# Designs tried in a protein design run: peptides against a protein of PDB entry 8PQO. Part 23

Target 1, 252 residues: chain A of PDB entry 8PQO
Amino acid sequence: VLLKEYRVILPVSVDEYQVGQLYSVAEASKNETGGGEGVEVLVNEPYEKDGEKGQYTHKIYHLQSKVPTFVRMLAPEGALNIHEKAWNAYPYCRTVITNEYMKEDFLIKIETWHKPDLGTQENVHKLEPEAWKHVEAVYIDIADRSQVLSKDYKAEEDPAKFKSIKTGRGPLGPNWKQELVNQKDCPYMCAYKLVTVKFKWWGLQNKVENFIHKQERRLFTNFHRQLFCWLDKWVDLTMDDIRRMEEETKRQ

## One batch from the design tools (peptide; made by RFdiffusion4, then SolubleMPNN)

Design b1_p10_3_s1 (from b1_p10_3, 3 letters changed)
Fold by OpenDDE base, seed 5:
Structure b1_p10_3_s1 (fold): chain B 252 residues (1-252), chain A 10 residues (1-10)
Amino acid sequence: as target 1 above (252 residues)
Amino acid sequence: MATLELIKLA
């Protein structure tokens, strides 16, 4: 088991992020070739449990069409079906990812708190002390180009070059987080994303667990760079606007 | 619509 807490600081409010996240997910999904292909939505309903209220989703990602033919032919039954169960009770979210073939030998869990701070809270997910001491805290700086792979870099998605016309936020220089403290009118937040990765096959545990974390970090970095650089596209949208956009995306 | 966690696989 490998646990890391990714802390993503953004110059937006917790309330703004709720709109921006949903917009950016929808927009990024549209931009991906074959986006939505092989995705089956089994459940999408409201839930209430232990005082937590939100939206529950269960999706299956069928990867058969997205892998080479020889991989598909050699893959065991269920090996290319990924199950995603998600509980969205913003500002808290939880996602559990499993595989039909690997069963208990594979787990990815992502638990997120969105807080109006600069990523300074310790153990925001309230883990036991013995578990918390094994968690690596990883800060993602959306302005740091060195954290972005060259193949992923786009100038139009660079927070160090972008300036929002509607809000005046940006560009984000090397000391932007410290400068936020002096900018009384600029909101900020941190997404605390606790990622638990379990791969129980002896000899491959560390390799696979580290690989998955590397992919998650890459995803979080690129997504939040996009979210910030798309600020002028979503900052004036309402939740009703987002709901309409989601319904249009489902039909494509 | 895909979630954030699996957006690369969608």
Scores: peptide ipSAE 0.116, ipTM 0.807, DockQ to the pose 0.395
Fold by OpenDDE base, seed 3:
Structure b1_p10_3_s1 (fold): chain B 252 residues (1-252), chain A 10 residues (1-10)
Amino acid sequence: as target 1 above (252 residues)
Amino acid sequence: MATLELIKLA
């Protein structure tokens, strides 16, 4: 098991982020090759549990069309089906990713708290002290180009180049986080994303767990760079506007 | 329609 807490600081408020996240997810989904191919939505309903209220989704990602024919033919039953269960109770979110074949031997869990701070809280997910000792905190700086793979880099998605016309935020220089503290009118938040990766196959545990974390970090980095650079597109949207966009995305 | 966590797969 490998645990890391990714902390993404953004020059937006927690309330703004709720809109921006949903917009950016919808927009990114439209831009993905293949769109929603092989995605089956089993459940999409409101939930209430232990005082937590939100939206629960259960999706299956069928990977059969995304692997070579020989892999598909040799794959055990359920091996190419990934289950995603998500509890979205913003500002808290939990996603659990499993595989039918691997069962308890494979788990990706992503738990996120969105807080109006600069990533200074320790153990925001309230782990037991012994468990917390094994969590690596990883700061993602959306303005740091060195954290972006060359193949992922786009100038139009570079926070160090972007200037929001509507809000005046950006571009984000090397010391933008320190400068933010002195800007009374600029909101900020941190997304604390605790990622738990478990892959229990002998001889592959460390390799696969580290690989998955690398991919998650890459995803979080690119997504939040997009989110910020798309600020002018979503900052004036209402939740009703977002819901409409989500419905349109589901039709694709 | 895809969540953030699996956006790369959708």
Scores: peptide ipSAE 0.141, ipTM 0.813, DockQ to the pose 0.386; fails the geometry check
Fold by OpenDDE base, seed 2:
Structure b1_p10_3_s1 (fold): chain B 252 residues (1-252), chain A 10 residues (1-10)
Amino acid sequence: as target 1 above (252 residues)
Amino acid sequence: MATLELIKLA
């Protein structure tokens, strides 16, 4: 089992992020359509459970062409069906990823708290001390181009080049986080994403777990760079606007 | 819609 807590600092408020996240997910989903095996959405509905209210989604990802050769060797063709169950009870989100073939030997759990701080809270997910000491905290800086793969880089999604016309935020320079503390009019938040990866296969555990973490970090980095650079597109949207966009994306 | 944690891999 490999645990890392990714802390993504953003110059947006927790309330703004709720809209931006939903918009960016919908927009990114549109951009990924036609990517091959595709995504099957089984469930996408509001839920209420034990006082928690939010949106529940169940999706199946077909990943045969998206995984390394050694992963394809472990799972027969067609066995690379990944189930993603997600509970979005913003500001808390939980995603559980499982595989039909691996069953209990494979788990990715992503638990996210969105807090109005600069990523300074420790153990926001309230792990036991023994578990918490094994969690690596990883800070994602959306302005740091060195954290982005060249093949993922787009100038229009570069926070170091983008300036929001509607909010005046950006571009984000090398010291943007330090400068943000002194900018009383600019909100900020941190997404604390605790990622638990379990791959119980002797000899391949560390390789696969580290690979998955690498992919998740890459995803989080790119997604939040997009979210910020799309600020002018979503900052004035209402939740009703988001719902319409989600319904349109669901049909594609 | 909840965040697609594997959206890039889709």
Scores: peptide ipSAE 0.137, ipTM 0.814, DockQ to the pose 0.338; fails the geometry check
Fold by OpenDDE base, seed 4:
Structure b1_p10_3_s1 (fold): chain B 252 residues (1-252), chain A 10 residues (1-10)
Amino acid sequence: as target 1 above (252 residues)
Amino acid sequence: MATLELIKLA
């Protein structure tokens, strides 16, 4: 098991982020060609459990079309079906990813707290001390070009180049986080994303777990760069606007 | 529509 807590600091408020996240997810999904065909939504409903209220989703990602033919032909039944169970009780979110074939031998859990701070809270997910001491904190700087793979880089999604017309935020220079502390009128937040990865196959555990973390980090980095650079597109939207957009997208 | 965590797979 490998645990890392990714801390993504953004010059947006927690409330703004809720809109921006949903918008950016929708937008990113649209940009993925053919993406919807392999996703089966089993459940999408409100939930209330243990004082937590939010939206529960259960999706199956059928990866058969996303892997090479030889992999598909050799893969055991269920090996290419990934189940995603998500509890979105913003500002808290939890996603659990499992695989039909691997069962208990495979787990990706992503638990996120969105806090109005600069990533300074320790153990925001309230892990036991013994568990917490094994968590690596990883700061994602959306303005740091070196954290972006060349193949993922887009100039229009570069926070170091973007300036929001509507908010005046950006561009984010090398010391933007330090400067933000002195800008009382600019909101900020941190997404604390505790990622638990379990891949219980002897000889491959560490390799696969590290690989998955690398991919998650990549995803978080790119997504939040997009989210910020799309600020002018979503900052004036309401949650109702987002819900309408989601409904429209479902009909397509 | 995928969630954030699996957006690359959708």
Scores: peptide ipSAE 0.156, ipTM 0.819, DockQ to the pose 0.405; fails the geometry check

Design b1_p10_3_s2 (from b1_p10_3, 4 letters changed)
Fold by OpenDDE base, seed 5:
Structure b1_p10_3_s2 (fold): chain B 252 residues (1-252), chain A 10 residues (1-10)
Amino acid sequence: as target 1 above (252 residues)
Amino acid sequence: MASLELIKLA
């Protein structure tokens, strides 16, 4: 088991992020080739449990069409079906990812708190001390180009070059987080993403768990760079606007 | 619509 807490600081408010996240997920999904192909939505309903209220989703990602034919032919039954169960109670979210073939030998859990701070809270997910001491805190700086793979880099998605016309935020220089303290009118937040990865095949645990973490970090970095650089596209949208956009995306 | 966690797979 490998635990890391990714802390993503953004020059937006917690309330703004709720709109921006949903917009950016929808927009990113449209831009992916074959986006939504092989995605089956089993459940999408409101839930209430232990004082937590939100939206529950259960999706299956069928990866058969996304892998070469020889991989599909050799893959065990259920090996290419990924189950995602998500509880969205913003500003708290939880996602659990499992595989039909691996069962209890494979788990990805992502638990997120969105807080109006600069990523300074310790153990925001309230883990036991014995568990917390094994968590690595990883800061993602959306302005740091060195954290982006060259193949992923786009100038139009570079926070160090982007200037928001509607809000005046950006570009983000090397000291942008320190400068936020002096800019009383600029909101900020941190997404605390506790990622738990379990892969229980002997001899492959460390390799696979580290690989999954690298992919999650890459995803979080690129997504939040896009979210910020798309600020002028979503900052004036309402939740009703987002709901309409989601319905249109589902029909494509 | 895909979730954030699996956006690159969908």
Scores: peptide ipSAE 0.152, ipTM 0.823, DockQ to the pose 0.391
Fold by OpenDDE base, seed 2:
Structure b1_p10_3_s2 (fold): chain B 252 residues (1-252), chain A 10 residues (1-10)
Amino acid sequence: as target 1 above (252 residues)
Amino acid sequence: MASLELIKLA
């Protein structure tokens, strides 16, 4: 098991981020070709549990069309089916990813708290002290180009070059977080993303767990760079606007 | 929230 807490600091409020996140997910989904193929939505309903209220989704990703034919032919039953269970109770979110074949031997859990701070809180997910000792805190700086792979880099998605016309935020220089503290009129938040990865296959555990974490970090970095650079597109949107956009995306 | 749909982008 490998645990890391990714802390993504953004010059937006927690309330703004709720809109921006949903917009950016919808926008990214539109830009992704073949995104809906092999996705089965089993459940999409509101839930209430232990004082937490939100939206619960259960999706199955059928990866048979995403792998070479010889892999598909050799894959055990259920090996290419990924289950995603998600509880969206913003500002808290939880996603659990499992595989039918691997069962208890495979788990990706992503738990996110969105807080109006600069990533200074310790153990926001309230882990046991012994478990918390094993969590690596990883800060993601959306302005740091060195954290972005060259193949992922786009100038129009570079926070160090972007200037929001509607809000006046950006561009984000090397010391933007320190400067932000002195800007009383600019909101900020941190997304605390605790990622738990378990892959119990002898000889491959560390390789696969580290690989998955690298992919998650890459995803979080690119997504939040987009979210910030798309600020002028979503900052004035309402939740009703977002809902309409989501419905349009579902049709594609 | 980090869905598997977003993982496609990585």
Scores: peptide ipSAE 0.114, ipTM 0.820, DockQ to the pose 0.350
Fold by OpenDDE base, seed 1:
Structure b1_p10_3_s2 (fold): chain B 252 residues (1-252), chain A 10 residues (1-10)
Amino acid sequence: as target 1 above (252 residues)
Amino acid sequence: MASLELIKLA
């Protein structure tokens, strides 16, 4: 098991991020080839549990069309089906990813708290001390080009070049996080993303777990760079606007 | 619509 807490600091409010995240997920999904193909939504309903209220989703990702033919032919039944269960009780979110074939031997869990701070809270997910000492804290700086793969880099998605017309935020210089403290009119938040990866396969556990973390970090970095650079597209939208957009997308 | 975590797989 490998645990890392990714801390993503953004020059947006917690309330703004709720809209921006949903918009950016929708937009990024549209830009991906085959968006929505092979995704089955089993459940999408409100939930209430232990004082937590939010939206619960259960999706199956069928990867048969996403792997080479020889892999598909050799894959055991259920091996290419990924289950995603998500509890969205913003500002808290939890996602659990499992595989039918691997069962308890495979788990990706992502638990996120969105807080109006600069990533200074320790153990925001309230782990036991013995567990928390094994968590690596990883800061993602959306302005740091060195954290972006050359193949992923786009100038129009570079926070160091972007300036929001609507809000005046950006471009983000090397010391932008420190400068936020002195800018009373600029909101800020941190997404604390505790990622738990478990892959029980003798000889491959560490390799696969590290690989998955590398992919998650890459995803978080690119996504939040996009989210910020798309600020002018979503900052004036309401949650009702987002819901309408989602409903329109479901009808297509 | 894909979730954030699996957006690249969708």
Scores: peptide ipSAE 0.184, ipTM 0.832, DockQ to the pose 0.397
Fold by OpenDDE base, seed 3:
Order: sequence, then C-alpha cells, then structure tokens
Structure b1_p10_3_s2 (fold): chain B 252 residues (1-252), chain A 10 residues (1-10)
Amino acid sequence: as target 1 above (252 residues)
Amino acid sequence: MASLELIKLA
C-alpha cells in the first residue's frame, strides 16, 4: 500500500471551485478521445450516511475496446472492468476504484477535502497517527512548468501566462503563493487529495503503485492548470448552468 | 461523463 496526500493550492475560493471543478470536468471529458465510450452508469442518486449528504455514483469502465484483441482474448473474466464508486459531498469527496478480477488485491481510493487555506493543515483526513506517518505530502504547484510533461504542455493552459480578464487573477509568477497571502481581495483554497493505492501482486506491488501515483499526479496537475486557465469561462456560471452542461455532455 | 479521477480513460 502506498499513500500520498497531494495538496493543490489555487487562487480561487472553495465556493468558486465547486463550479470550476464541475465545468472543467465536463470540458475535459469532451476533449478526451472516445467521449466516455465504454462507460456504464449503474447508479446515480443522492445519499445520506452518517451525517454526510451528497451524490453517489457507481460506474463501470469497460476496457475491452481499449486493449488489443489478443489481450482481450486472454484476459480473465472481469479483468477489463473497472468499477468506480464515488461519493460527492462537496467540499468532501471520496472515490473508490476496484477491479472485478483483482478484488481485494487492487484498490485506488481518492479522498479529497477542499479547505480555504494554503495547504498548511496536517492530517486533514484524520488518519490514525501510525498511518499518517506513512503518508507523503506532495505539493502540486500549478505554475511550475517543471512539473508538467512536455507532451502535456499547452501555452493556453499555462498559469504563468494566463491573465483572467474577469477577476484580474494571474499570471502566476514563481512566488505567487507567497504573494497571495498579502492579497486580501484574492481568495485561495487547497484541495487535499489523499490517494491510497494498493496493488497486491508479488513482484509488481511497488512498481504498479508508484506508476498509478505518477499518473494521478499528472492528472491532478494538468486538470488544475486547466481549471485556473479556464477561470473566465466558468467564474460567472451558476450551478444551474453547470447542470445544463452536464446534461449536454451526457448526450454525446 | 467520466469523473475527474478517470478522465484519462474516457
């Protein structure tokens, strides 16, 4: 098991982020090849549990069409089906990713708290002390070009170049986080994303767990760069606007 | 629509 807490600081409020995240997810989904091909939504309903209220989703990602024919033919039953169970109770979210074949031997869990701070809280997910000491805190700086793969880099998604016309935020210089503390008119937040990866297969555990973390970090980095650079597109949107966009995306 | 965590698969 490998645990890392990714901390993404953004020059937006927790309330703004709720809109921006949903917009950016919808927009990013449209830009992906296949546009949700092979995704089956089993459940999408409100939930209430232990005082937590939100939206619960259960999706299956069928990967059969995304692997070579010989892999599909040799794959055990359920090996190419990924289950995603998500509880969205913003500002808290939890996603659990499993595989039918691997069962308890494979788990990706992503738990996120969105807090109005600069990533200074320790153990925001309230782990036991013995577990918390094994968590690596990883800061993602959306303005740091060195954290972005060359193949992922786009100038129009570079926070170091972007200037929001509507809010005046950006561009984000090398010391933007430090300068933010002195700007009372600019809101800020941190997304604390605790990622638990378990891949219990002899000889491959460390390699696969590290690989998955690398992919998650890449995803979080690129997504939040997009979210910020798309600020002018979503900052004036209402939740009703977002719901309409989600409905339109479902039709594609 | 895919969730944030699995956008790369969609």
Scores: peptide ipSAE 0.179, ipTM 0.830, DockQ to the pose 0.388

Design b1_p10_3_s3 (from b1_p10_3, 3 letters changed)
Fold by OpenDDE base, seed 2:
Structure b1_p10_3_s3 (fold): chain B 252 residues (1-252), chain A 10 residues (1-10)
Amino acid sequence: as target 1 above (252 residues)
Amino acid sequence: MSSLELIKLA
C-alpha cells in the first residue's frame, strides 16, 4: 500500500472551485473526442448518509488502452474492467476504484477535502497516527513548469503566463503563494487529495503503485493548471450553467 | 467528481 497526500494550492475560493472544477471537467471532456473506451454509468443519484449529502456515481471503465503493457499481461483481455464508485459531497469527495479481476488485491482510493487554507493542515482525513506517519505529503505547484511533462505543456495552460482579466489573478510567479498571503482580496484554497493505492501482487506492487501515483500526480497537475487558466471562462458561471454544460457533454 | 474521468482526459 502506498499513500500520498497531494496538496494542490489554488488562488481561488472553495466556492469558486466548485464551479471551476465542474466546468473544467466538462470542457476537457468536450476536447477529448477520440477516447473510444466504454464508460458505463450504472448509478448516478443523490445520496444522504451519516449527515453527508451529495451525488453518488458508479461507473465501469474499460482501460485496456490506458494501461502499460505489463498491466495488460496481468489482466486477460476484457478483465480490465475498472469499477469507480464516487461520492461527491463537496467540499468532500471520495472515489473508490476497484477491478473485477484483482478484487481485494487492487484498490485506488482518492479522498479529497477542499479547505480555505494554504495546505497547512495536517491529517485532514483523520487517519490513525500509525497510518498518517506513512503518508507522504506532496505539494503540487501549478506555476512550476518543471512539474509538467514536456508533452503535456501548453502555453495557454501555463499559470506563469496567464492573467485573468475578470479577476486580475496571475500570472503566478515563483513566489506566488507567499505573495498571495499578502493579497487580502485574493482568495485561496487547498485541495487535500489523499490517494491510497494498493496493488497486492508480489514483485509488481511497488512498480504498479508508483506508476498509479505518477499518473494521478500528472493528472492533478495538468487539470489544475487548466482550471486556473480557464478562470475567466467559468468564474461568472452559476451552478445552473454548469449543470447545462454537464448535460450537453453527456449527450456527446 | 470522478478521478477516472480525469484520467481519460489525460
Scores: peptide ipSAE 0.082, ipTM 0.810, DockQ to the pose 0.290
Fold by OpenDDE base, seed 3:
Structure b1_p10_3_s3 (fold): chain B 252 residues (1-252), chain A 10 residues (1-10)
Amino acid sequence: as target 1 above (252 residues)
Amino acid sequence: MSSLELIKLA
């Protein structure tokens, strides 16, 4: 098991982020070709549990069409089906990813708290002290180009170059986080993303767990760079506007 | 949003 807590600081409020996140997901989905292929939605309903209220989704990603024929023919039953269960109770979110064949030997869990701070809270997910000792805190700086792969870099998605016309936020210089503390009119937040990766196959545990974390970090970095650079596109949108955009995306 | 959906977009 490998646990890391990714902390993404953004010059937006927790309330703004709710809109921006949904917009950015919808926008990215429009640009994806074949993103909906092999996705089965089993459940999409509101839930209430232990005072937490939100939207629960259960999706199956069928990978049969995405692997070579010989892999498909040799794959055990359920090996090419990935289950995603998600509980969206903003500002808290949880996603659990499992595989039918591997069962308890494979798990990706992503738990996110969105807090109006600069990533200074320790153990925001309230782990047991012994478990918390094994969590590496990883800070993602959206302005740091060195954290972005060259193949992923786009100038139009560079927070160090972007200036929001509507809000006046950006560009984000090397010390933007320190400067933010002195700017009373600029909101800020941190997304605390606790990622638990479990892969119990002998000889592959460390390799696969580290690989998955590398992919998650890459994803979080690129996504939040986009989210910030698209600020002028979503900052004036309402939640009703977002819901309409999501419905339009589902029809494509 | 789901994390896996984001992974597909990356």
Scores: peptide ipSAE 0.081, ipTM 0.811, DockQ to the pose 0.347
Fold by OpenDDE base, seed 5:
Parts: structure tokens; sequence; C-alpha cells
Structure b1_p10_3_s3 (fold): chain B 252 residues (1-252), chain A 10 residues (1-10)
């Protein structure tokens, strides 16, 4: 088991982020050719449990069409079906990813708290002390180009070059987080993403667990760079506008 | 919002 807490600091409010996140997911989905192919939505319903209220989703990602024919022919039954269960109770979210073939030998869990701070809270997910001491805290700086792969870099998605016309936020210089403290009118937040990766196959545990964390970090970095650079596209949208956009995307 | 929907961005 490998645990890391990714802390993503953004110059937006917790309330703004709710709109911006949904917009950015929808926008990214539109830009992908073949996005949603092989995705089956089993459940999409409201839930209430232990005082937590939100939206529950259960999706299956069928990867059979997305792998080479020889992989599909050699893969055991259920090995190419990925189950995603998600509980969205913003500002808290939880996602659990499993595989039909690997069962208890494979788990990805992502638990997120969105807080109006600069990533300074310790153990925001309230882990036991013995578990918390094994968690690596990883800060993602959306302005740091060195954290972005060259193949992923786009100038139009660079927070160090972008300036919001509507809000005046940006560009984000090397000391932008320290400067936020002096900018009384600029909101900020941190997304605390606790990622638990479990791969129980002996000899491959560390390799696979580290690989998955590398992919998650890459995803979080690129997504939040886009979210910030698209600020002028979503900052004036309502939740009703976002819902309409999601419905249109599902029909494509 | 799903995490795998975000993985497509990587």
Amino acid sequence: as target 1 above (252 residues)
Amino acid sequence: MSSLELIKLA
C-alpha cells in the first residue's frame, strides 16, 4: 500500500471551484475523440449516509476496445473491466476504483477535502496516527513548469502566462502563493487529495503503485492548470449552466 | 464527478 496526499493550491474560492471543476471536466471531455466509449453508468442517484449528503455514481469502464487485440485475447475474464464508485458530497469527495479480476488485490481510493487555506492543515482526512505517519505530502504548484511533461505543455494552459480579464488574477509568478497573503481581495483554496494505491502482487507492488501515483499526479497537475487558465470561461457560470452543459455532453 | 473521467487528461 502506498499513500500520498496531494495538495493543490489555487487562487479561487471553494465556491468558485465547484463550478470550475465541473466545467473543466465537461470541457476536457468534449475535446477528447472517443471520450465516453466503453463507459457504462450503472447508478447515478442522491445518497445520505452518516450525515453525509451528495450524489453517488457507479460506472464501469470497459477497456476491451481500447487495448490491442492480442491483449484482449490473452486477458482473463473481468481483467479489462474497471469499476468506479464515487460519492460527491462537495466540499468532500470519495472515489473507489476496483477491477473484477484482481478483486481485493487492487484498489485505488481518492478522498478529497476542499478547504479555504494554503495547504497548511495536517491530517485533514483524520487518519489514525500510525497510518498518517506513512503518508507523503506532495505539493502541486500549478505555476511550476518543471512539474509538467514537455508533451503535455501548452502555452495557453500556462498559469505563469495567463491573466484573467474578468478577475484580474494571474499571471502566477514564482512567489505567487506568498503574494496571495498580501492580496486581501484574491480568494484561495487547497484541494487535499489523499490517494491510496494497493497492488498486492508480490514483486510488482512498488512498481505498479508508484506508476499509478505518477499518473494521478500528472492528471491533477494538468487538470488544475487548465481549470485556472479557463477561469474567464466559467467564473460567471451558474450551477444550472453547468448542469445544461453536462447534459449536452452526455448526448454526444 | 469521477476520477477516471479526469484520467483521460493524462
Scores: peptide ipSAE 0.078, ipTM 0.813, DockQ to the pose 0.318
Fold by OpenDDE base, seed 1:
Structure b1_p10_3_s3 (fold): chain B 252 residues (1-252), chain A 10 residues (1-10)
Amino acid sequence: as target 1 above (252 residues)
Amino acid sequence: MSSLELIKLA
């Protein structure tokens, strides 16, 4: 098991991020071909549990069409089906990813708190001290080009070059986080993303777990760079606007 | 928003 807490600082409010996140997911999904192919939605309903209220989703990702024929032919039953269970109780979110064949031997869990701070809270997910001492805290700086792969880099998605016309935010210089403390008119937040990866396969556990974390970090970095650089597209949208956009996308 | 919906973009 490998645990890391990714802390993503953004010059947006917690309330703004709720809209921006949903917009950016929808926008990025439109830019990718086949985004809905092989996805089955089993459950999409409101939930209430232990004082937590939100939206629960259960999706199956069928990977049969996404792997080479020889892999598909050799794959055991259920090996190419990934289950995603998600509890969205913003500002808290939890996603649990499992596989039918691997059962307890495979888990990706992503638990996120969105807080109006600069990533200074320790153990925001309230882990036991013994568990927390094994968590690596990883700060993602959306302005740091060195954290972006050359193949992923786009100038129009570079926070160090972007300036929001609507809000005046950006460009983000090397010390933007420190400067933000002195800018009373600029909101800020941190997404604390605790990622738990478990892959119980002898000889491959560490390799696969580290690989998955590398992919998650890459994803979080690129996504939040996009989210910030798309600020002018979503900052004036409401949650009702987002819901309409999602409904329109489901009809396509 | 699900994590895998984000992964589809990678």
Scores: peptide ipSAE 0.091, ipTM 0.817, DockQ to the pose 0.323

